# Ledger of designs, part 135: peptides against a protein of PDB entry 3KDP

Target 1, 230 residues: chain A of PDB entry 3KDP
Amino acid sequence: PFLIFIIANIPLPLGTVTILCIDLGTDMVPAISLAYEQAESDIMKRQPRNPKTDKLVNEQLISMAYGQIGMIQALGGFFTYFVILAENGFLPIHLLGLRVNWDDRWINDVEDSYGQQWTYEQRKIVEFTCHTPFFVTIVVVQWADLVICKTRRNSVFQQGMKNKILIFGLFEETALAAFLSYCPGMGVALRMYPLKPTWWFCAFPYSLLIFVYDEVRKLIIRRRPGGWVE

## One batch from the design tools (peptide; made by RFdiffusion4, then SolubleMPNN)

Design b2_p20_8_s2 (from b2_p20_8, 13 letters changed)
Fold by OpenDDE base, seed 4:
Formats: structure tokens, sequence, C-alpha cells
Structure b2_p20_8_s2 (fold): chain B 230 residues (1-230), chain A 20 residues (1-20)
């Protein structure tokens, strides 16, 4: 999000507080939970790793986690961001290059896509209104990410939800998202303004997309062992 | 997944009550 903010010169889609909440609050417990996941039936049938030739980190896992899935996650967040700004009169095309004027406190007549003028205070309110939904979108997408990361080849339907720590992590990040979204004073304290409950559902299509994509990928791997899709 | 979704729905309901 921050890279796109710099490159496209758009208003900041994700605040520092939300970034910290993602890094420290939502990612840590789920990441640890993966270490305690039950062994896959297919992995258990594999030959032991060759310590002389095999890398400690599987490059394919890295590419999935930080490449494809990460891109879909970012798209989900930006989708929510653009929808919120569009509802407030700022179409995506109009946001390009707007950052300089957006962040200037002395400019109180920034026009939206419909010619409405926005004061600095009004612009900051709508900017901060994007922070909470963006965070919630990330949390909802992470539900799918964490579930699919349990296994490399087995379907979620085959492996099941045996990791209690993973389940706890999902509940923890959801509870944190709800707390930050609805607890009185969070808008003032953390600049995470209250979230309309409907925004929780904005991420669901992306979560479903990730889930379906991964299940299809795993299905292909099972049918064609040793393929490039693994 | 269904349990997580149910919990999310409950939290959403609570959130609505707070916002109203």
Amino acid sequence: as target 1 above (230 residues)
Amino acid sequence: VEEVLKKAEELLKKGREILE
C-alpha cells in the first residue's frame, strides 16, 4: 500500500497504526500457529529431506505466500479503499496525483470528481475512514490465507481444522478487528473511525477467490505430482 | 471456517448495537 501511495501519489490508504496492528497484532499468532499444524498425509509419505542439497526454505512456498496471494490481498485492500473514496465522491482516476494537494493543510478547496470542494479536515476524515475498512479487509483475507497455508497439497477438506492454535489466531485477529472498529474512542485514539458492518463483507469475494484458487491449485498438484504449480 | 464466520457475524451484530 505504501509503495502504491508513493508511485501513484494517491491519498494514504493504510495508516501507520493499522500497519502496526497487522504486523504485530494479526500476523504473529497466525504465523506461529503454522508451526504447530498437523502433518499432511502426503508429506508424511515423502522421503526425508536431503540436508546436503535441499534449501531450508522452499522457494515455491515463498512465491505463493508473498507473490500471488500477497498480490490478491493487496488488490482486496485497494478495492475497499477505492470503493470508500468513490462513495465519497473521489473516483479512482481522480485520486492519481492528488496526494500533494490532499495533504496540504492550506488548501481547503480540493475538488472531488463531481466538483464538490473538500476542506483539509474533511479530507482527513475520509482518509482515516479508509484505515479501518482496509485493516478489516486484510483480516478477512487472512482467514483464507491462514487456512490454505495449513497444507501444501491437501485440500482443507482433507486436512481439516485440527490446529487449535490456528483457530485461536483466527478468532484473535477477528476480535481485534472488531475491537478497533467498534470500541468507543478508537477514532480519536488511533484514528481508526467506526466501521459500517457491511464493510466486513467487502473482502469476502477476495477471500473466496483465494480459497478457490488454492483448492484448484492443490487439486492440480494432486493430479499431476511434480508439476510447476506446486 | 463456519465457526469463524459465525463469530464474525456475532461481532458484527455487537458492532451494530454499539454504533446505533
Scores: peptide ipSAE 0.000, ipTM 0.220, DockQ to the pose 0.063
Fold by OpenDDE base, seed 1:
Structure b2_p20_8_s2 (fold): chain B 230 residues (1-230), chain A 20 residues (1-20)
Amino acid sequence: as target 1 above (230 residues)
Amino acid sequence: VEEVLKKAEELLKKGREILE
């Protein structure tokens, strides 16, 4: 998100505070939960055929997989961001290069895609309105991510949801998202304005996409052990 | 959790006020 913000010079889709909330609130508990996850039977039983080459290959493949998942997460967030801004009159193409004027408090006549002029305050409200949905989108996508991280090869349906800590993590991040979205004062404190409940569903396709992606990946790994997808 | 989050919010608010 931050890279696209810089490269495209668009209004900031996700605030630093929100990023911190993701890192500290949504990622920590799941990470801890995963540390307590029972080792996948396949991982523990597989002796590396070549410890040097197989480890490096696996690290690269894991890095690629996480990179791909991260890209899907980012796409989900940006989708939500663009939808919100479009609903407020700012089409994606119009946002390109708009940051400079957007962030300038002295410019109070920034036009949207339909010629409506926006004051600095109005623009910031819209910007902050994007932060919460973006965050929620990440949380919803992380539901799938956390679930898929339970296994390397096995389907989630095979391993199941046995880790109570992981389940707790899912509830915790959801509760955090709900808190940040609906608790009074969050708009002022965290620059996260209240979220319409409908926006929670905006991320579901991407969550599903990640889930399907990982299930397909794992299926390929199961069918072709030692493939490039592993 | 809510209490912790409220405290975090307060800290963030305070931090913002300091940075302003």
Scores: peptide ipSAE 0.000, ipTM 0.254, DockQ to the pose 0.061
Fold by OpenDDE base, seed 2:
Structure b2_p20_8_s2 (fold): chain B 230 residues (1-230), chain A 20 residues (1-20)
Amino acid sequence: as target 1 above (230 residues)
Amino acid sequence: VEEVLKKAEELLKKGREILE
């Protein structure tokens, strides 16, 4: 998100504090929960053919898979960001290069895509309105990510939800998202303004996409063991 | 988990202090 902010010179979609909340509150706690996930039966039964090469290949494949999921998460967040700004009169194309004027507190006549002028205060309210739903979008997408990460080959339906710590992680990140979204003072303290409950559903298509993608991937792996899709 | 939560709370607190 921050790289796109710099490259595209768009208004900041996600604040630094929200990034920290994602890294420490939304990513680390679930990651700890995954460390206690039950080992996949197929992985435990398979002896490594070559410990050196197989480990490296596996690490690369895992890194690529997590990289792809991370990109989908980012896309989901940006989608929510652009939807909110578009609903407030700022179309995506108009946001390109707008940051300089957007962040200048002395410019109070920034025009939206429809010619409406926005004061510094007004546009900052809109910006901060984007921070919360961006965060929530990431959390909702991470629900699918956590569920799919517990197995490498088996379907979620085959492995089941036996890890109580994983379930706790899902509730924890959801509770954190709700707390940051609705607790009084978060708008001032964290620049995270309250979120309408309907915005939670904006991320669901991406969560579903990740889930379907991973299930299809795992299906291919089961049918073609040793393929590049692993 | 408790340690991570504690760290997160501390960071949130610091963030609030900086933004005030």
Scores: peptide ipSAE 0.000, ipTM 0.245, DockQ to the pose 0.033
Fold by OpenDDE base, seed 3:
Order: C-alpha cells, then structure tokens, then sequence
Structure b2_p20_8_s2 (fold): chain B 230 residues (1-230), chain A 20 residues (1-20)
C-alpha cells in the first residue's frame, strides 16, 4: 500500500503502524498455527517424491499460488479504499496525483470529483477513515487464506477444522481487528477511525474469491495429479 | 524451471511490496 501511495501519488490508504499490526499482530499467530496443522490424509498414499525434480516443481507452484493469493488480498484492500473514497466524493481517477495537494495543510479547497471543496482537516478524516476498513479487509481476506493453507491437496471440507491453534489464530486476528477498529483513542494513536460494522462485509467477496480459487485449484490437482496447477 | 522460479519470486516480491 505504501509503495502505491508513493508511485500513484494517491492519499495514504494504510498507515505504517497498521501495516506493522498486520505483519506482527495478525500474521504471526496464524503462521505458527500452520506448523501444528495435522498431516493431510493422503500424504501416506503418495508415491515417494524425486527430491531433484518434484521439489523444484512444487516450490514453484506453491510460490505462484501464494503470490496470486497475495495479489487478491492487496486488491481487496484497495477495493475497500476506493469504495470509501468514492462514497465520500473522490472517484479513483481523481485520486491519481492528488497526494501533493491532499497532504498540503495550506490547501483547504481541494475539489472532489463533484466539485465540492475539502479542507485539510476534512481530507485527513476521510483518509484515516480508510485505514481501519483497509486493515479489516486484510484480516477478513486472511481468514480465507489461513483456512486454504491448511492443506496442499485436500479440500478444507475433507481436512476439517481440527487444529485448535489455527482456530485460535483466526480468533486472535479478528479480536485484534475489532480492538483496533473500535477501541477509544485508536483514531489518535494509530490514525484508525472507528469502522461502521457494515464495512466488515466489504471484504467478503474477496475472501470468497480466494476460497473458491483454492478449492478449484485443489480439485484440479486431485483430478489431474502432476498437472501444472499443483 | 528457472524462468518459472523467477516469475514466482517476482510475484511474491510484488505481493509483499503491495502489502508494505
């Protein structure tokens, strides 16, 4: 998000502190929880891998899959950002190159897409209003990401939700998101203004997309072992 | 194989950069 902020010169979509909360707060426990995931039921049924060929292919495919999921996650966050700004009068095209004027405290007449003038204070309120839902969107998308990472081949429905540590990880990141979104003073401390509860649902299409994508991928792997999607 | 690895690394890098 910060790189896009610099390159596209758009208003800051996500604060640095919130990024740290994602990296250290929401991702750490889920990542640890995956180490305790039960082995897939089909592992013992697989033929021995060739360590020279199968490892390289598998690493490539896993890396591509995680890269794609990461892109979908980022797109989900930016989607929420653009929706909020659009609802406040700033269409996506209008945001391009706007940062210089947006961040200038002395410019109090920045026009939105409809010709309404915004003071510096008003603009910063809208900017900080975007931080919380962006963060929450990342967390909601991470639910799907964590769940799909439980298995390499088996469907989530086949593997089940037996890992209590993983469930705890999902709860922890959700609780942290709720705390950061609704705790008094977070607007001042983290530049995260309170989130309307309805914005939690803004990320659901992307979580569903990731879930469906991975289930389809796994289905293809099961039907065509050794395929390019494995 | 090397090209696929490079593409995968680039995708991961881009993903990280977007999240940062």
Amino acid sequence: as target 1 above (230 residues)
Amino acid sequence: VEEVLKKAEELLKKGREILE
Scores: peptide ipSAE 0.000, ipTM 0.211, DockQ to the pose 0.017; fails the geometry check

Design b2_p20_8_s3 (from b2_p20_8, 13 letters changed)
Fold by OpenDDE base, seed 2:
Structure b2_p20_8_s3 (fold): chain B 230 residues (1-230), chain A 20 residues (1-20)
Amino acid sequence: as target 1 above (230 residues)
Amino acid sequence: VEKVLEEAEKLLEEGRKILE
């Protein structure tokens, strides 16, 4: 998100504090929960063919898979960001290069895509309105990510939801999202303004996409063991 | 986490002051 902010010179979609909340609060607890996930039966039964090469290949494949999921998460967040700004009169194309004027407190006549002028205060409100739903979008997408990460080959339906710690992680992540979204003072402290409950659903298509993607991937792995899709 | 958040907020505030 921050890289896109710099490259595209768009208004900041996600604040630094919010990023820290994701990294330390939203990602860490789920990661700990995954450490206690039951081992996939197929992984435990398979002896490494070559410990050196297989480890490296596996690490690379895992890194690529998580990289892809991370990209989908980012796309989901940006989608929500652009939808909110578009609903407030700022179309995506208009946001390109707008940051300089957007962040200048002395410019109070920044025009939207429809010619409406926005004061510094008004446009900062809409910017901070984007921070919360961006965060929530990431959380909702992470629900799918957590569920799919518990197995490498098996479907979620085959492995089941036996890890109580994982379930706790999902609830904790959701509770944190709700807390940051609705607790009084978060708008001032974290620049996360309250979110309408309807915005939680904006991320669901991406969560579903990740889930379907992973299930298809795992299906291919089961049918073609040792393929590049692993 | 709270300490990190406080430090981050402080850095953000300092950064804002520099940019103003």
Scores: peptide ipSAE 0.000, ipTM 0.266, DockQ to the pose 0.021; fails the geometry check
Fold by OpenDDE base, seed 1:
Structure b2_p20_8_s3 (fold): chain B 230 residues (1-230), chain A 20 residues (1-20)
Amino acid sequence: as target 1 above (230 residues)
Amino acid sequence: VEKVLEEAEKLLEEGRKILE
């Protein structure tokens, strides 16, 4: 998100507070939960054929997989971001390069894609309106991410949801998302305006995409042990 | 809290400028 913000010079899709909430609220508990996750039986039993090469290859492949998942997460967030801004009159193409004017307090006549002029305050409201949905999108996508992280090769359906801490993490991040989205004062305190419940569903396709992606990946790994996907 | 957030945003903006 931040990279696209820099490269495309678009209005900030994800605020610092939201990032902190992701890092501290949504990632920590799951990370702890994963630390207590029972080792996948096949991971523990698999002796590396070549400890030097196989470890390096595996690290690269894991890095690529996480990179791909991260890209899907980002795409999900940006999709939500662009939808919200489009609903407010700012089409994606119009957002390119708009940041400079967007963030300028002295420019109160920034035009949207339809010629409507937006004051600085109005623009910031719209910007902050994006923060919460973006965060929620990340949370929803993380549901899939956390679940898929339980296993390297096995399907989630095979390993199941045995880790109570992970379940707690999923609940916690969801509760946090709900709290940040609906608790009075969050718009002022955290610059996260209330979220329409419908926006929770905006991320579901991407969550599903990640889930399907990982299941397919794992299926390929199971069928082709030692492949480039592992 | 708002001040802290503003400062954080400022830092983020500064970071952005450095990366540009």
Scores: peptide ipSAE 0.000, ipTM 0.256, DockQ to the pose 0.022; fails the geometry check
Fold by OpenDDE base, seed 3:
Structure b2_p20_8_s3 (fold): chain B 230 residues (1-230), chain A 20 residues (1-20)
Amino acid sequence: as target 1 above (230 residues)
Amino acid sequence: VEKVLEEAEKLLEEGRKILE
């Protein structure tokens, strides 16, 4: 998010502190939970892999899969960001290169896509209104990501939700998202203004997309062992 | 998580002091 902010010169979609909350607060417990996930039933049945050839192929395939999921996650966050700004009069095309004028306290007549002038204070309210939904979108997408990462090959329906630590991780992420979104003072402290409850649903299509993508991938792997999608 | 939040708040407060 921060790289796109710099490259595209758009208004800041997500604050630095919220990024830290994602990296340290929401990702840490899920990552630990995955270490305690039970081995897939099929892994124990597989013949010993050739450590020289199979390791390289598997690392590349895993890297591509996580890279694709990460891109979908980022797209989900930016989608929410652009929707909120569009609802406030700023179309995506208009945001390109706008940062310089957006962040200038002395410019109080920045025009939106419809010719309405926005003061610095008004612009910052809209910017900070985007931070919370962006964060929540990331958390909701991470639900799907965490669930699909339980297995390499088996469907989530086959593996089930047996890992209590993983369930705790999902709960912790959700609780943290709710706390940061609705706790009084978070708008001032973290630049995260309160989120309308309806915005929680904005991320659901992307979570579903990740889930469907991974289930289809796993289905292909099961039907065609040794394929390029592993 | 609480410790991380406390550290983040301290960093924000320090940042505010520098901007002031």
Scores: peptide ipSAE 0.000, ipTM 0.251, DockQ to the pose 0.025
Fold by OpenDDE base, seed 4:
Structure b2_p20_8_s3 (fold): chain B 230 residues (1-230), chain A 20 residues (1-20)
Amino acid sequence: as target 1 above (230 residues)
Amino acid sequence: VEKVLEEAEKLLEEGRKILE
């Protein structure tokens, strides 16, 4: 998110605190949980890690959590970000290059896509309004991403939800998201304003799409072993 | 790096508890 903020010069979609919550509070436990996933019936023959002797995080886990999954999460978050700003009058195209004027405290007449003028305070309110939904969107996307990543070829329906650590991680990140969204004072302390319950569902279509796509991909892999889709 | 992340997570959790 921060890289896109710099490159595209858009308003900041995700605050520093939310970034820290993602990196430290939500991604770590779920990523580690993949090391303890049960073996697949087909190609995954590795036993769960020995927590007494094995490192918790290796290059493979880091690559999965912060590479591919992180990119998918960012896409989901940006979707929510653009929806929120569009609802407030800022279309995606209009946001390009707007950062300089957006962050200038002395400019109180920044126009949206419809010619409405926004004061600095109003702009900051809408910016901070994006932080919590962006975070929640990432959490909801993680539900699907982590579930699909625990297996490479087997369907979730075949592998099941046997990893208790994964379930715990999903619960933890959901509880954290609820806490940050609804606990009094979070808007002032962390600049994460209260979230309307409806925004929890904003990521669901995206999560469903990636889940269905992955299940179809896995189905193709099972029917055509050694294909390029793997 | 993992140790630093664990410490940071603990600090974040403590911070959250204070803000409750």
Scores: peptide ipSAE 0.000, ipTM 0.247, DockQ to the pose 0.032; fails the geometry check

Design b2_p20_8_s4 (from b2_p20_8, 13 letters changed)
Fold by OpenDDE base, seed 1:
Parts: sequence; C-alpha cells; structure tokens
Structure b2_p20_8_s4 (fold): chain B 230 residues (1-230), chain A 20 residues (1-20)
Amino acid sequence: as target 1 above (230 residues)
Amino acid sequence: VEEVLKLAEELLEEGRKILE
C-alpha cells in the first residue's frame, strides 16, 4: 500500500496507525496460533529427495506463494479503497497524482471527478474513512490466509479447525477490527472513522479468492508432488 | 470479548505512543 501510495501519488490508503494495528493486532496472535498448529502429517513424514537443494527450492516457492497471497491481500485493500473514494466522487484515474494537492492544507478547492470542490478537512475525512475499511479488508482476507496457513498440502477441509488458538486469533482480529471500526473516538485517536457494516463484505470475494487460490495450489501439489508450486 | 477489547485498547495505546 505504501509503495503504491508513493508510485501512484494517490491519497494514503492505509495509515501508519492501521499498519501498526495490522502488525500488532492481526498478525501477532495468528502467528502465535500457527506456532501451536498441529504438524501436517505429510510435512513431518516427508523426506526431502535432496536435502541440499530441495529445502532451498521449497523455501523460495513458499516465499513466492506467500508473496502472491500478500499481493492478493493488497489488491483487496485497494479495491475497497477505490470503491470508497469512488463513492465519494473520486474515481481511480482521478486519484493518480492527486496526493500533492490532497495533502496540501492550503488547497481547499480540490475537485473530485464530478467537479465538486473538497476542502482539506473534507479530504482528510474521506482519507481516514478509507483507512478503516482497508484495515477491515485486510482482516477479512486474513481469515482465509490464516486458515490456509494451517496446511502446506492438505485441504483446509482435511486438516480442519482443530487449533483453538487459531480460532481465538480469528476472533481477536475480528474483535479488534470491530473495536477500531465502531469504538467512539477512534476517528480522532487512530484516524479511523466508523465503518458501515456493509464494508465488511467487500473483502469477502478476495478472501474467497485466496482460499480458492490456495486450495488449487494445494491440489496441484497433491497431484504433482515436488512440483514448482510446492 | 471484554478481554479482547482490553487487549485491543492496550495495543492501540502502544501504537499511539510509538507514533507520538
């Protein structure tokens, strides 16, 4: 998100506070939960064919897979961001290069895609309105991410939801998202304005996409052990 | 839920302190 913010010169889609909330609130507990996840039966029993090369290859492929998932997460967040801004009159194309004027407090007549002028304060409200949904989108996408991280090869349906800590992690990140979205004062304290409940559902397609992606990946791995997707 | 919210508040407060 930050890279796109710099490259595209768009209004900041995700604030530093929200990033910290992701890192501290949504990633920490899940990471702990995954540490307690039961080992996948095939992972522990699998002997590498070549210990010298297969480990490095697997680490690279895993890193690529997680990188891809991360990109899908980011896309989900940006989708929500663009939808919100479009709803407020700023079409995606119009946002390109707008950051300089957007962040200038002395410019109070920034026009949206429909010619409406926005004061600095109004623009910042809209910007902060994007932060919460972006965060929530990440959380919702992370539901799928956490679930898919339970296994390397097996389907989620095969591994099941046995880890109580993981379930707690899902609850915790959801509760955190709800807290940040609806607790009074969060708009001022964290620059996260209240979120319409409907925005929670905007991320669901991306969660599903990640889930499907991973299930397909795992299916390929199961059908072609030692393939490039492992 | 209350405990989770408390934890969230603590994390948020810590985050805020880092940003200040």
Scores: peptide ipSAE 0.000, ipTM 0.273, DockQ to the pose 0.131
Fold by OpenDDE base, seed 3:
Structure b2_p20_8_s4 (fold): chain B 230 residues (1-230), chain A 20 residues (1-20)
Amino acid sequence: as target 1 above (230 residues)
Amino acid sequence: VEEVLKLAEELLEEGRKILE
């Protein structure tokens, strides 16, 4: 997000502190929880892999799958960002190259897509209003990501939700998101203004997309073992 | 997480290119 802020010259979609909260606060417990996930029910039924041939193919396919999930996650965050800015009068096209004027405190007449002039203070309020929902969007998408990472082949419905540590990880992510979104002073301390509860739902289509994508992928793997989708 | 962030950065860059 920060690199995009620099490269695209758009208003900062996600603060550095918020990124650190995602990396250290949100992802750590879920990542640890995966180490305690029960083995897939069919893992012992699989033929031994040939380390000379199967390793390279599987590593590439796994990398591609995680890359695709990461892309969907990023798209979800940016979608929320663009929706919020559009609702405040800044269409996505208008945001390109706007950063220089946006961050200049001496320019108090930056026009939105509809010709309304925005002061520096008003612009910063809108910018910081984007940080919280972007963060929450990442958390909501991570729910699906964490759940789908439980297994390589079996459906989530087959594997079930037996890992209590994973469930705790999901709860911790949600609790942290709620804390950062609604705790007094977060707007000043973390540049995360309070989030309208409706914005929690903006990420749901992307979480569903990730979930459906992975279930379809796993279904294909089950039907065609050794296929390119694995 | 770093990979996701990198991907996000790439997507934003692509978005920028589309909007330019």
Scores: peptide ipSAE 0.000, ipTM 0.240, DockQ to the pose 0.019; fails the geometry check
Fold by OpenDDE base, seed 4:
Structure b2_p20_8_s4 (fold): chain B 230 residues (1-230), chain A 20 residues (1-20)
Amino acid sequence: as target 1 above (230 residues)
Amino acid sequence: VEEVLKLAEELLEEGRKILE
């Protein structure tokens, strides 16, 4: 998300606090779970034929899978971000390069895609309105990732993440999302404005699409082992 | 990465269509 923010020069889709919450709250538990599973798999798989090559391949596959999942999660968040901004009059194309003017406090006449002028305060309200839904979208997408991991474990990768740690991570991130979204004062303290309950559902179609995509990907991998889709 | 980005763009577009 932050890389796209820098490259595209769009208004900040996620606050620094939300990024920290994602990195520390949502990604740490999965990372720990992976470390534990790798440790357990290393203990249980005492007899890989070629432990170095098989471990490296598995680590690369896991790293690529997590990297891809992370990218998909980011895309889900950006989707929600672009939807919210579009609903407020800023089409995605118009957001490209807008950051400089967007963040300038002295420019109070930034035009949206429809020629509506936005004050700095109005722009920041819209920006901060995007932060919470973006975070929630990531959480909802992570739910889909859990389902994907469950299905992968049964079909392709015998070494899936332990369900209990994943479930705990999902619970933690969901609780954090609810806390940040609905706790009084978070709008002032963290610049995360309260989320309309409807925005929780906005991510569901995207999560479903991610699920379908991953299932299709798995199907392709099964049909063409060693294909470029890996 | 480029394929993932393309796929992501397609998913975003499809998601937008679903939400519209």
Scores: peptide ipSAE 0.000, ipTM 0.226, DockQ to the pose 0.022
Fold by OpenDDE base, seed 5:
Structure b2_p20_8_s4 (fold): chain B 230 residues (1-230), chain A 20 residues (1-20)
Amino acid sequence: as target 1 above (230 residues)
Amino acid sequence: VEEVLKLAEELLEEGRKILE
């Protein structure tokens, strides 16, 4: 997200506080929950691997897969960001290079895509209005990410949802997202302004995409054991 | 990556304060 912010010179899509909430609030409980997940039914049926060569390859492939999931998460967040700004009169093309003027408190006549002038205060309200739904988008996408991380090979439908700690983690991160989004004073304290409930659904296509992507990947692994996607 | 992002945001904020 930050790299895109620098390259495109767009208004800041995600605040530091929001990032901290992701790292400390939403990711820890899910990570712990995975330690209590049941072993895959086929783990003992796998052929012996060469511990020196095959382990390294698998670690690289896993790292790459998580990297891809992270990119999809970022895309989901940016999608929400661009939709909100577009609804407020700033089309994506107009945002390119706008950061310098956007962040300048002495410029109170920044024009949107429709010629409306925005004061510094108005612009910052819109910016901070984007931070909350970006965060919520990440949380919603993390639902899918957490669910797919239960297994490496088996479908989620085969493994099931027996891990109560994982389920608790999903509720915890959702409750945190709701608290940060709607609790009075969050706009002042954390620069996270309330969002319309409809924004919770903006991330669902990306959550579904991650889920489908991982299920397809796992399906390929099951059909081609030892393949390049493992 | 998140730590890098945090650091980068802090640097940007500090930079803004200096420019301000």
Scores: peptide ipSAE 0.000, ipTM 0.264, DockQ to the pose 0.017; fails the geometry check

